# Designs tried in a protein design run: peptides against a protein of PDB entry 4GXB. Part 66

Target 1, 277 residues: chain A of PDB entry 4GXB
Amino acid sequence: VPTEEVSLEVLLSNGQKVLVNVLTSDQTEDVLEAVAAKLDLPDDLIGYFSLFLVREKEDGAFSFVRKLQEFELPYVSVTSLRSQEYKIVLRKSYWDSAYDDDVMENRVGLNLLYAQTVSDIERGWILVTKEQHRQLKSLQEKVSKKEFLRLAQTLRHYGYLRFDACVADFPEKDCPVVVSAGNSELSLQLRLPGQQLREGSFRVTRMRCWRVTSSVPLPSGSTSSPGRGRGEVRLELAFEYLMSKDRLQWVTITSPQAIMMSICLQSMVDELMVKKS

## One batch from the design tools (peptide; aimed at target 1 R211 S214 L235)

Design b2_p27_5_s2 (made by RFdiffusion4, then SolubleMPNN; from b2_p27_5, 12 letters changed)
Fold by OpenDDE base, seed 4:
Structure b2_p27_5_s2 (fold): chain B 277 residues (1-277), chain A 27 residues (1-27)
Amino acid sequence: as target 1 above (277 residues)
Amino acid sequence: PLHVLAVGPLTEEQLKKLTEFLLKLLS
């Protein structure tokens, strides 16, 4: 791709558009810096955010495809998909809510967290009771962003990423589940007809190993095989979990977002390692 | 699924391969 100056649209979680002028050859960090500059986000807070490739659904919700990696060229990554449904989104990229304290100290950081949190609640990614919802609405009406976030931090699945409905083999085979990643765990929520909501929480620290598998191999330079369509490829994330003392069990999630889930797992593991150091 | 795409922990190379995989899959 020739190096050219282009206008790139980056969305916030709430759908707010941030337009930045970048080079097609600019890497993820360069674009992130441009976005930060446009938002007046201080340089020392840039590291708390990342760019994500998402697919915008008909209802405006975002389905996360992947976090844009450092080596990627965001403009190329998004435009190469040749579909307007794919967007780049700015979102916080840490899991421990303790890091919110650093970000909230800055007005722009606070606004970003607030907007993201409001959006996550509206999308049902963060679970709220009726009473909590009332309290949140009151704080939102007052535009008390700090207090809003403090309350939100106590909510179930605060800071989680919610994935599209998929299938898992837990607690039984072919269970429809909603997977969420956050707080160093994968949450698998199951609601069967006539049954109450069931949730399995799988802490990454109790995962012995995990893998991503596909019905097709990784692209290799030697394979001239025509690419299969998205609908023809099955992806799975499997992890071996310590269920109880001396009892390991494999859990397999079948999802087109299996790769994104694995990226989240790695990100959570990385953060835990940083905290331990 | 028959093919292992990646095993955790993910390396940069694995991430690159996964990215390329998704690009091919979605483009």
Scores: peptide ipSAE 0.539, ipTM 0.943, DockQ to the pose 0.706
OpenDDE base, seeds 1, 2, 3, 5: peptide ipSAE 0.538, 0.537, 0.539, 0.533; ipTM 0.943, 0.943, 0.943, 0.942

Design b2_p27_5_s3 (made by RFdiffusion4, then SolubleMPNN; from b2_p27_5, 10 letters changed)
Fold by OpenDDE base, seed 3:
Structure b2_p27_5_s3 (fold): chain B 277 residues (1-277), chain A 27 residues (1-27)
Amino acid sequence: as target 1 above (277 residues)
Amino acid sequence: ELHTLATGPLTPEQLQALAQFELELLS
C-alpha cells in the first residue's frame, strides 16, 4: 500500500467519532498518538489506552475482534476487511482500577473513562442493581463524573470486557455461557433452564497454561485452504486450571472471539507481572 | 484436524501470529 495521507475514524466506547489524519503507513502507536492529540490527551496518559478492532452489530453493540498490535497499520487493518461493520475503538487497556486514579487526574482522561463506563453500563457489561442504577443515573444527571466513576468502580464486572455469547464445557458440556475478562480472571456466566445465574471465576494466576486452537467442522475441510472464512473455522480457547490442590482440569471455550480472549489473558498476565516487579 | 495457533503465555511473535491469523481469517 502506497504511503498516503488519509482520514481515519476512531470511535470512543460511546460511539463518539474522532477523525484523525494519518498516513496509511502509520503504525498503531502513531495512530494512537494522533487520536490522543485530537482529544488533547496528554502524552503521559497515552499508554493507558489502546486501539481495538471491533465489529459493530446492528444494534450498535461492539464485538471485540482484537487489540491492534504495535506492528499493525490501523488504517490497513480496518479497511482491508472491506466491511463498514468493522471499526476502530479507543478504550482503556489496563485492568486494575487503581490506574483510574492516574487517568482521572486529567480532564480528558476523566472524560474518556466516564464515557467508557457509561457505555459499559448501558451495554450491560457492568452489572448493576436497581438501586445502583438509580444512583448512577442521578450522578450522571448531575454530571458528577468522578463520583460516578467511584461508584462504578465498586460494581460487579467493572473494568471487564464482555464477549458475545458462546459455549463452554464448564460446568457441563456444551453449556451456553457469557464470558467476561477482567480483574485478572475469566468470568463464565451461565443461566441454565430454571436456574439462577451462575458464575465461574477463573483466575489467571491459577491457569497453568492456555491455548488457542482452530479446526474445521467439516470432515473434508482444511484449515490451510485459502479463502476460508471465519464461519468455516471453529476457534477455541482452552486453559488448564488448578481447580483444587494438585487437581488440574481443562476448560474449553468455543468462541469466534477465542483470539481476543487470549489477548486479554496475556494482557492481564502482563499487568500482573508489572505489579509483581 | 486441530491446529494450535498459540500457547500462553504468549511471546511477541505469537501475538503477532495471532493477529495475522485473525486478519487473514476476517479478510
Scores: peptide ipSAE 0.517, ipTM 0.937, DockQ to the pose 0.722
OpenDDE base, seeds 1, 2, 4, 5: peptide ipSAE 0.517, 0.516, 0.355, 0.517; ipTM 0.936, 0.936, 0.795, 0.937

Design b2_p27_5_s4 (made by RFdiffusion4, then SolubleMPNN; from b2_p27_5, 11 letters changed)
Fold by OpenDDE base, seed 1:
Structure b2_p27_5_s4 (fold): chain B 277 residues (1-277), chain A 27 residues (1-27)
Amino acid sequence: as target 1 above (277 residues)
Amino acid sequence: ELHVLAVGPLTEEQLKELAEFELRLLS
């Protein structure tokens, strides 16, 4: 693609549009810096955020595709998909809520976290009781952003990413589940027929390994055919988990977002390693 | 046919490969 100046739209979690003028050849970090400049976000806070490729669903909800990598050209990545449903979203990219303290010290950072948290609650990604919801709404009406965030930090699944409904082989084969990633774990929410909602917690520290696989329901000779669409490919994330002492068990999640889940796993592992150093 | 795209923990190269695969898949 020839190098030229273009207008690129980047969304916040709440759907607010940020328009930036960038070069088609600008890499992810260049675009991120442009967005930060547009928002007046200080340079030292840029590292707390990332750009994500998402698919906007009919109801306006975002389905995460992947975190844009350093080598990518965001303009090219999003436009090459040739569909208006794909968007670029700015979101915080750390997991430990302790880092909120650094971001909240700045007005712009505070606003970004606040907007993201409000949106996550509205989308049901953060789980709240009726009483908690009332308290949050009261704080929102008062526009007490710091107090709002402090309360939100105590809520179930604060800081998690929620994925689209999918299927797992745990605890039973072909079990419908909702997966969320955060707090160094994968949370699998499931409802079996005639049973109450259950949640399985899989800590990354107890995962021996994981793998991402793809399969096509076609003869082996046709699997390499050019122009294969997403609808023809089945993606899975499988991880080997330490269920108990000396007992490893594979858990497999079948989801179009298997790659994004894997990226989240690695990101959580990386952050844990940084905290250990 | 099952194809292994990557095995974690992931290297930076594997992350790149996954991103490229996803891009091709969605294109």
Scores: peptide ipSAE 0.506, ipTM 0.932, DockQ to the pose 0.731
OpenDDE base, seeds 2, 3, 4, 5: peptide ipSAE 0.485, 0.342, 0.465, 0.504; ipTM 0.926, 0.844, 0.922, 0.932

Design b2_p27_6 (made by RFdiffusion4)
Pose (drawn by RFdiffusion4):
Structure b2_p27_6 (pose): chain A 263 residues (1-190, 198-221, 229-277), chain P 27 residues (1-27)
Amino acid sequence: VPTEEVSLEVLLSNGQKVLVNVLTSDQTEDVLEAVAAKLDLPDDLIGYFSLFLVREKEDGAFSFVRKLQEFELPYVSVTSLRSQEYKIVLRKSYWDSAYDDDVMENRVGLNLLYAQTVSDIERGWILVTKEQHRQLKSLQEKVSKKEFLRLAQTLRHYGYLRFDACVADFPEKDCPVVVSAGNSELSLQLREGSFRVTRMRCWRVTSSVPLPSGGRGEVRLELAFEYLMSKDRLQWVTITSPQAIMMSICLQSMVDELMVKKS
Amino acid sequence: SHFLADSHVITEDLPLNELTHNPAFES
C-alpha cells in the first residue's frame, strides 16, 4: 500500500471513538502506540492491550473476528473489507485477572478496564441475573471505578470473551451453544461444559471451500479440540462457528499465557 | 439453521486444515 497519512477510528469495547492519525503502511504496534498516545496510556502498559477486528451488529454489539497480528496493517485490514460494519477495537488482551492489578495502578488503565467491564455486563458477556444487573447499575453510580472493578472481578465470566451463538457436537450432535473463552478454558453453555486448555492436546481449524451466496461466498468453519475426557481417553469436540479462527486465537493466547507464567 | 462465515473476511488460504499442538497439555 502506498504510504499516506489517514484518519483511523479505533473504538473502545463500549463503542467510544478514538481518532488517530496514522500511516496506511503503519503496522499493528504503530497504530497501538498512536492510540495509547491519544489516550495518555503509559508506554509500559501498552502490552496489556491489543487491537481487534470486529463486526459491529445493528444493536452496537461486537462480534470479534480476529486479534490483529504484528505484521498486519490495521488501516488496510479494515478498509479492504469495504464495509462500514467492520471496526478496529482496543481491548485488554490478557486472561489472568491478576494482571488487572498492574493496569489499575494507572488512571487511564483503570478507566479502560472500567469501560470494557461496564460494557461486558451490558452485553451479557459477564453473567448476572436481572436483579443483580439492577444492583450493579446502581453500585456503579455509588462506588468508585476501582471499587466497581474489584466487585466485577468476582462476577461469573469476568474476563471471558463471548462468541456469537453457534453449534457444537457436545453433548450431542448439532447442539445449539454459546461459547466463551476465559480463565484457561472454553465454556460451552448448551447445561454447561467446561473444557480446560491444559486438557486439550491440540485443536484444529477447518473450512469448506467457498460456496455461492445463499456478492459474498460462504464457508463452513469448524474448530475441533482433542480433549482428555478421562485417563487415557481423548475425545474430539467440534464447534461449528464462523468465528472458529477467533476461538483458535483465544486458545493459543490462553496457552501462551500459561506457558509465560510457567517460565 | 446454518452457521457460515463470509469468505472475504477470511485472510488465510482456503480450504483450511490447520492443526495446533498444545505445549501446556497435561496427560

Design b2_p27_6_s1 (made by RFdiffusion4, then SolubleMPNN; from b2_p27_6, 17 letters changed)
Fold by OpenDDE base, seed 5:
Structure b2_p27_6_s1 (fold): chain B 277 residues (1-277), chain A 27 residues (1-27)
Amino acid sequence: as target 1 above (277 residues)
Amino acid sequence: PEYLAPAEEITLPLPLDLTFENPVFVP
């Protein structure tokens, strides 16, 4: 691709569009800096955010595909897919809510966190009770962004990424689950027949390792799985988990977002390593 | 819309099998 000046659209979590003029040859950091400049985000806060490749669903929700890597060319990465469904999204890229204190001291940082949090609540990524919802709405009406965030920080799954519904082999084979990543864990929500909604927490510190695999399944007689055709790539995330003392067990999640889940695990591990050093 | 020919493509190798050891694992 020849070097050319182009207009690139980057979305915030709430779908707000940020248009930046960049070169087709600009790398991820160059584009991120351009977005920061457009938003008047200070240079010292740029590191708290990343660019993500997402697929926009019909309802406007984002299905996260992967984080854009440093060496990538965002314009090329998104346009090469040749589908308008794919977008570039700016989102905070840390897990520990303590870092919110650094970001929210700046007006632009505060606005970004606020917009992301509102969106996450509206999309059901952050879990709220009726009373909490009432309180949040009141604060939103008053445009009390700091107070809104302080309340939101106490909510279940604050700071989590929620994935599309998928399948796991835990607690039983072919169990429909909703996976969320955050707070150094994978949360699996499931409802077995005749049972209440359950949530399983898998802490990263109890994962010995994890694995990402891809395969093309052989055509079996009844391809009755909705959304999987013959020859469609199957992605899986597996992790070996310490269930109890000296008892390791593999848990496998089958999801098109297995790569993104792995990226989240690595990111959470990296953050924990920084804290440990 | 016209798309420029990609100068860089990120492709998934098939089959993929990547294993990651966890340095923060507590046995």
Scores: peptide ipSAE 0.522, ipTM 0.779, DockQ to the pose 0.276
OpenDDE base, seeds 1, 2, 3, 4: peptide ipSAE 0.509, 0.494, 0.490, 0.499; ipTM 0.778, 0.770, 0.764, 0.774; seeds 2, 3 fail the geometry check

Design b2_p27_6_s2 (made by RFdiffusion4, then SolubleMPNN; from b2_p27_6, 16 letters changed)
Fold by OpenDDE base, seed 1:
Structure b2_p27_6_s2 (fold): chain B 277 residues (1-277), chain A 27 residues (1-27)
Amino acid sequence: as target 1 above (277 residues)
Amino acid sequence: PEYLAPAEEITLPLPLDIRYENPVFEA
C-alpha cells in the first residue's frame, strides 16, 4: 500500500472520538503515540494503554475482538474488515489496580481512567449495589474523579473485561454463561433454570494450560442453530484447571471471543511474571 | 473515493489449535 496520510478514528471506552492524522504505514505503536499526543498524554504513560479492535453492537456496546499487535497497521486492520461496525478503542491494558496510582498522577491519565470506569459501571461490567451506586453518583456530580476511582477500585469486577454471553461445558454441558476476565482470573457467571445467579472463579495460577480452537461445524442436518449461517467458524477456549489436589479438569468455553479471552489470559500471565521477577 | 486499503485478511488458519502452557501454574 502506498504510504498516504489518512484520518483515523480511535474511540475511548465511553465512545468519545479521537481523530488522528497518521500514515497508512504507521504501526500500532505509532498510532498509539499519535493518540497520546492528541490527548496530551505524556510518553511515560503510553505503555499503560493499548489499542483494541472491537465490534460496535446495535446498542452501542463494544464486543472486544482482539488487541492490536505491534506489527499491525491499525488503519489497514480496521478498514480491511469493510464494515463500519468495527472500531479501534483505547483502553488501559494492565490488570493490577496498583498501577492506577501511576496513571492518576497525570490529569489526562486520570481523565482516561475515570471515563473508562464510568463507562464500565454504566455497561454493568463493574457490579454495584444500590448504596454504592448512590455514592458513585454523588461523587460523579461533584466531579471528584480521584475519590470516584478510589471507591470504584473496591467494587466487584473493577478492572475486569466483560464478554458477550456465551456457552460453557461447566458446571453442565451447554450452560449459558457470562465470562469476565480480571484480577488474574476468569469469572463465569451463570444462571441455571430456577436457580440463583452463581459465579465460578477460575484463577490463572490454577490453569496448567489453555488452548484456542477453530472449527467449521459440519452441516449436521437437524440442529439449524438459527443465527449461525451454514459455515460459520466455531471458536472455543479450553483450559485445564486444577479443581482439587491432583485433579485436573478441562473446562471449555464456546465463544466468538475465544481469541480475546486467550489474549486476556496471556496478558494476566505476563503481568504475574513481571511481579515475580 | 474511499481508499479501501487491501484487506490484509488475518486469515486464522482453519482448523486452529493453539496451546499455551502456563509458566505461573502452581501445582
Scores: peptide ipSAE 0.541, ipTM 0.786, DockQ to the pose 0.269
OpenDDE base, seeds 2, 3, 4, 5: peptide ipSAE 0.527, 0.542, 0.527, 0.540; ipTM 0.784, 0.788, 0.786, 0.787; seed 3 fails the geometry check

Design b2_p27_6_s3 (made by RFdiffusion4, then SolubleMPNN; from b2_p27_6, 14 letters changed)
Fold by OpenDDE base, seed 4:
Structure b2_p27_6_s3 (fold): chain B 277 residues (1-277), chain A 27 residues (1-27)
Amino acid sequence: as target 1 above (277 residues)
Amino acid sequence: PRFLAPAEEITEPLPLDITFENPVFEA
């Protein structure tokens, strides 16, 4: 792609548009810096955020595709998909809520975290009780962003990334699940017929390994399920989990977001490694 | 002559099979 100056749209979690003038040849960090500059985010806080490629759904929700890597050219990465549904989103890229303290010290950082958190609550990524919702609403009405975040930090799935509904082979084969990544775990929420909502928590420290696979389903001759086109790639994320003492079991998630799930796992692992050093 | 629309080369996604060992695994 020829090097040209272009206007690139980067979205915040709440859908706010940040327009930056960049070169088509600018790498992810260059674009991130441009976004930070546009937002007046201090340089020392840039590292707490990343750019993500997402697919915008009809309801305005984001389906995370992947984190943009350092070597990528965000303009090219998004435009090469030739679909307006793909967007670049700025989001915090750490898992430990303790890092919120650093970010919240800055007005812009605080605003970014606040906007993200509000959006995550509105999208149901963060789970709230009725009472918690009332408290959050009160704080929002008071525009007490710090207090809002402090309360939010205590909420279930705060800081998690929620994936689109998918399928897992746990606890049973072909279980519909909602996967969320955060707090050094994968949370699998499911409701089996006639049962209450259940959550399986899979801590990263109990995963021996994980695997991402792509396969083209062989056209099974008989039941052309109309929805799975003959050429759809099946992505899976599998992890080997220590279920109990000396008992490892593979859990497999079938999801178009398997790559993103793997990126989350790696990111959580990386953060844990930093904490151990 | 019906211009056969070039078959959009469905770039077959490259088969992925990647295993990641977890360095923070606690046995």
Scores: peptide ipSAE 0.561, ipTM 0.808, DockQ to the pose 0.284
OpenDDE base, seeds 1, 2, 3, 5: peptide ipSAE 0.551, 0.558, 0.558, 0.550; ipTM 0.802, 0.807, 0.807, 0.802; seed 1 fails the geometry check

Design b2_p27_6_s4 (made by RFdiffusion4, then SolubleMPNN; from b2_p27_6, 15 letters changed)
Fold by OpenDDE base, seed 3:
Structure b2_p27_6_s4 (fold): chain B 277 residues (1-277), chain A 27 residues (1-27)
Amino acid sequence: as target 1 above (277 residues)
Amino acid sequence: KEYLADAEVLTLPLPLDITFENPVFEA
């Protein structure tokens, strides 16, 4: 692609549009800096955010595809897909809520965290009771952003990324699950026939390794996975988990978002390593 | 990480098979 000046749209979590003028040759960090400048976000807070490639669903929800890497050209990455469903989104890129304290000291940082949190609650990524919902609405009506965030930080799955419904081989084969990543874990929510909703927590510190694979199922192969046609690329994330003392077991998730899940795992691992150093 | 990102930007090499060892694993 020839180098030229272009207008690039970047979305916030709430769907607010930020238009920036960049070069087609600008890398991810250059675009991120342009977005920060447009928002008046201080330079020292830029590192708390990242750009993500997402697919916008019909209901306006975002399906996260991947984090844009440093070597990428965001304009090329999004436009090469030739679909208006794909968007670039600015989102918080750390996991430990303690870092919220650094970000929310600035008005712009506070607004970004607030908008993201409101959106995550509205989309059902953060789980709330009826009482908590009432309290949050009251704070939102008062526009008390700091108090809203302090309450939100105590909620179940605060700071998690929620993935689209997919399939796992745990606890049984072809089990429908909803995966969420956050707080150094993968959370798998599932409902077996005739049973209550269950949640399995898989802590990153108990994963020996993880694996990403892709394959093309043969037309004459075994029973089609629910919701996936034969001949379509199958992506899987598998991790070897310490279930109990001296007992490792592989868990496999089949999802088009397997790559994004792996990126989340690596990101959580990286953050844990920084804390240990 | 970079290989995985490259595979996403480009046509995924088939079959993809990448294993990541976890340095924060606690046995």
Scores: peptide ipSAE 0.558, ipTM 0.816, DockQ to the pose 0.337
OpenDDE base, seeds 1, 2, 4, 5: peptide ipSAE 0.551, 0.553, 0.552, 0.556; ipTM 0.818, 0.821, 0.821, 0.815

Design b2_p27_7 (made by RFdiffusion4)
Pose (drawn by RFdiffusion4):
Structure b2_p27_7 (pose): chain A 263 residues (1-190, 198-221, 229-277), chain P 27 residues (1-27)
Amino acid sequence: VPTEEVSLEVLLSNGQKVLVNVLTSDQTEDVLEAVAAKLDLPDDLIGYFSLFLVREKEDGAFSFVRKLQEFELPYVSVTSLRSQEYKIVLRKSYWDSAYDDDVMENRVGLNLLYAQTVSDIERGWILVTKEQHRQLKSLQEKVSKKEFLRLAQTLRHYGYLRFDACVADFPEKDCPVVVSAGNSELSLQLREGSFRVTRMRCWRVTSSVPLPSGGRGEVRLELAFEYLMSKDRLQWVTITSPQAIMMSICLQSMVDELMVKKS
Amino acid sequence: MLWPSEEEREELQEQLDQAEKNLEEAH
């Protein structure tokens, strides 16, 4: 891509706009640093956040497509799709909530975690009852951002990434499920199954050839993981999802974080 | 934690690359 200065909108998890001037040839880290500079996020906290390509739904929710890799050009990644429904999103990119402590030591880092947690509750990524949700919106007005986040860290599925509803062959073939990744596991809500990353020997991402539109081709995608169900018993679990690659990215990210910790 | 062999990891990567290529062609 010829080098040219352009304006790029990067959204926070709640949809707040962050406008940055970047080059068409800037890579992911360059764009991330420009967003951090605009938000006054310290350099030493940039590594706790990443940029994601998402599809914004009619209701404003985001369906995560992929985490942008180091070699990617974010302006090109989103513009090449030729659709205004695709957006670049900044979101925390670690899994262990112990790292929230490092981020919350800074006012901007705290504000970012607060904003995405409020959105996570509003969009049902964090699981609460109708009554609890009512209480939380109230506590939100009455408590500091820090106190609100400490409470949120104890809520069901805090720190998880939720995927569009899809199907899986667990427990039975073609079961409708909601899949979420977090806390070193995949959660399948059918009843529920919890599949620990440390019990996955490997996982595979498969795709059908592109098929005519039922001007965009369609592809059947699957994410299958080989799971240690019990001693010396491995069993494949298959999820059919247009977001199979994002799920694979989350599994790799969670495995990588476990290994960094082990080291 | 169990791991795939080196050869199996290469095969799994090739499947992922093919999936990404098919998605690109679908666009």

Design b2_p27_7_s1 (made by RFdiffusion4, then SolubleMPNN; from b2_p27_7, 13 letters changed)
Fold by OpenDDE base, seed 2:
Structure b2_p27_7_s1 (fold): chain B 277 residues (1-277), chain A 27 residues (1-27)
Amino acid sequence: as target 1 above (277 residues)
Amino acid sequence: MLFPSEEELKKLEEERRQALENLRLAG
């Protein structure tokens, strides 16, 4: 692609648009720096955020596709898809809420975390009780961003990334689940017929390994998920999990977001390694 | 109180633990 100056749109979690002038040849970090500059985010806080490729749904919700890699050209990555539903989103890129303390000390960082958290609550990514919701709304009305975040940090699935509804082979075959990644785990929420909502936690520290596979379903198999057209690539994330002492079991998640899930797993592992060092 | 009590946090943790155990027993 010829090197040209272009206007690139980057969205915040709440859908706010940030327009940056970049070169088509600018890599992910260059674009991230441009976004940071536009927002007046200090250089020392840039590393707490990343750019993600997402698909915007009809309701305005974001389905995370993948994290943009360092070698990528964000302008090319998004435009090559030839669909306006694909967007670039800025989001925090760490899992441990302890890092919020560093980010919250800056006004812009605080605003970014606040906007993201509000959005995550509104989208149901963060789970809240009625009482917690009341408290959060009160703080939001007062525009007490720090107190809002401190309360939010205690909430279930704070800092998690929620994926679209998908299918897993655990605890039963073809079980509909909602997967969320955060706090060094994959959370699988499921509701089986006649049962209450259940949540399974799969800690990354108990995962021996994981892999993503891509397959094309054969036309003859009736097991086409009703929503996928014939011939659509099926992505699966499989991980080997230590269920008990000396008992490993494979768990497989079938999802178009399998790649993003694997990126989250690696990112969580990497962060844990940094903390231990 | 703006923050959940230690008791509430412990309850949530226990609920999570129980949910996990129930899933492990189902699988």
Scores: peptide ipSAE 0.021, ipTM 0.428, DockQ to the pose 0.018
OpenDDE base, seeds 1, 3, 4, 5: peptide ipSAE 0.020, 0.019, 0.020, 0.019; ipTM 0.629, 0.615, 0.588, 0.424; seed 3 fails the geometry check

Design b2_p27_7_s2 (made by RFdiffusion4, then SolubleMPNN; from b2_p27_7, 14 letters changed)
Fold by OpenDDE base, seed 3:
Structure b2_p27_7_s2 (fold): chain B 277 residues (1-277), chain A 27 residues (1-27)
Amino acid sequence: as target 1 above (277 residues)
Amino acid sequence: MLEPSAEERRRIEEELQRALENLKLAE
């Protein structure tokens, strides 16, 4: 690809557009730095954020496809898809809410976290009770961003990435589930027939291994992932989980976001390793 | 297994329903 100066649009979680002038040959970090500069985010806070490739759904929500890798060229990565539904999004890339303290010390960092958190709540990624919602609304009206975040940090699935509803083979075959990644776990929310909604927690520390596979199901007799027709590429995330003492069991999630899920798993593991060191 | 709040339950159930429908349509 020839090197040319181009205008690249990067979105915040709330859909706010950040236009940056970059080279087509600029790698992910270069683009991230450009975005940071445009936002006046300090250099020492850049590492707390990443660029993600997302698909904008009809309702305006983002379906995360993957994190852009260091060697990638964001302009090429997004434009090569030749679909306007694909966007580049800036989002925080750490899991432990303790790191919010570092980011919140800066006005721009605070604003980014606030915007992301508001969006995540509005989209139902962060779970709130009626009372919590009232409190959050009050804080939002007062524009108390720090207090808002402090309250949000206590909420269920704060800091989680929520995926589109998909299918798992746990606890039953072809079970519809909503998967969320955060707090060093995969949360599987599901409802079995005749049962109430439940949440299963799969801690990454109890995962022996995981893998992503891609396959093309046969037209006849094959189950498909939600949103994928027969013959469409099926992505699966499978992980081997320590269910109990000396009991390993494979759990398989069928989702177009299997790659993103695996990225989250690796990212959570990496962060845990950093904390141990 | 953890119990969700009422609001959480509503949202998840709606999404699960859509997933189920999509699964059926894709089969």
Scores: peptide ipSAE 0.172, ipTM 0.740, DockQ to the pose 0.070
OpenDDE base, seeds 1, 2, 4, 5: peptide ipSAE 0.027, 0.027, 0.028, 0.073; ipTM 0.547, 0.549, 0.556, 0.696; seed 1 fails the geometry check

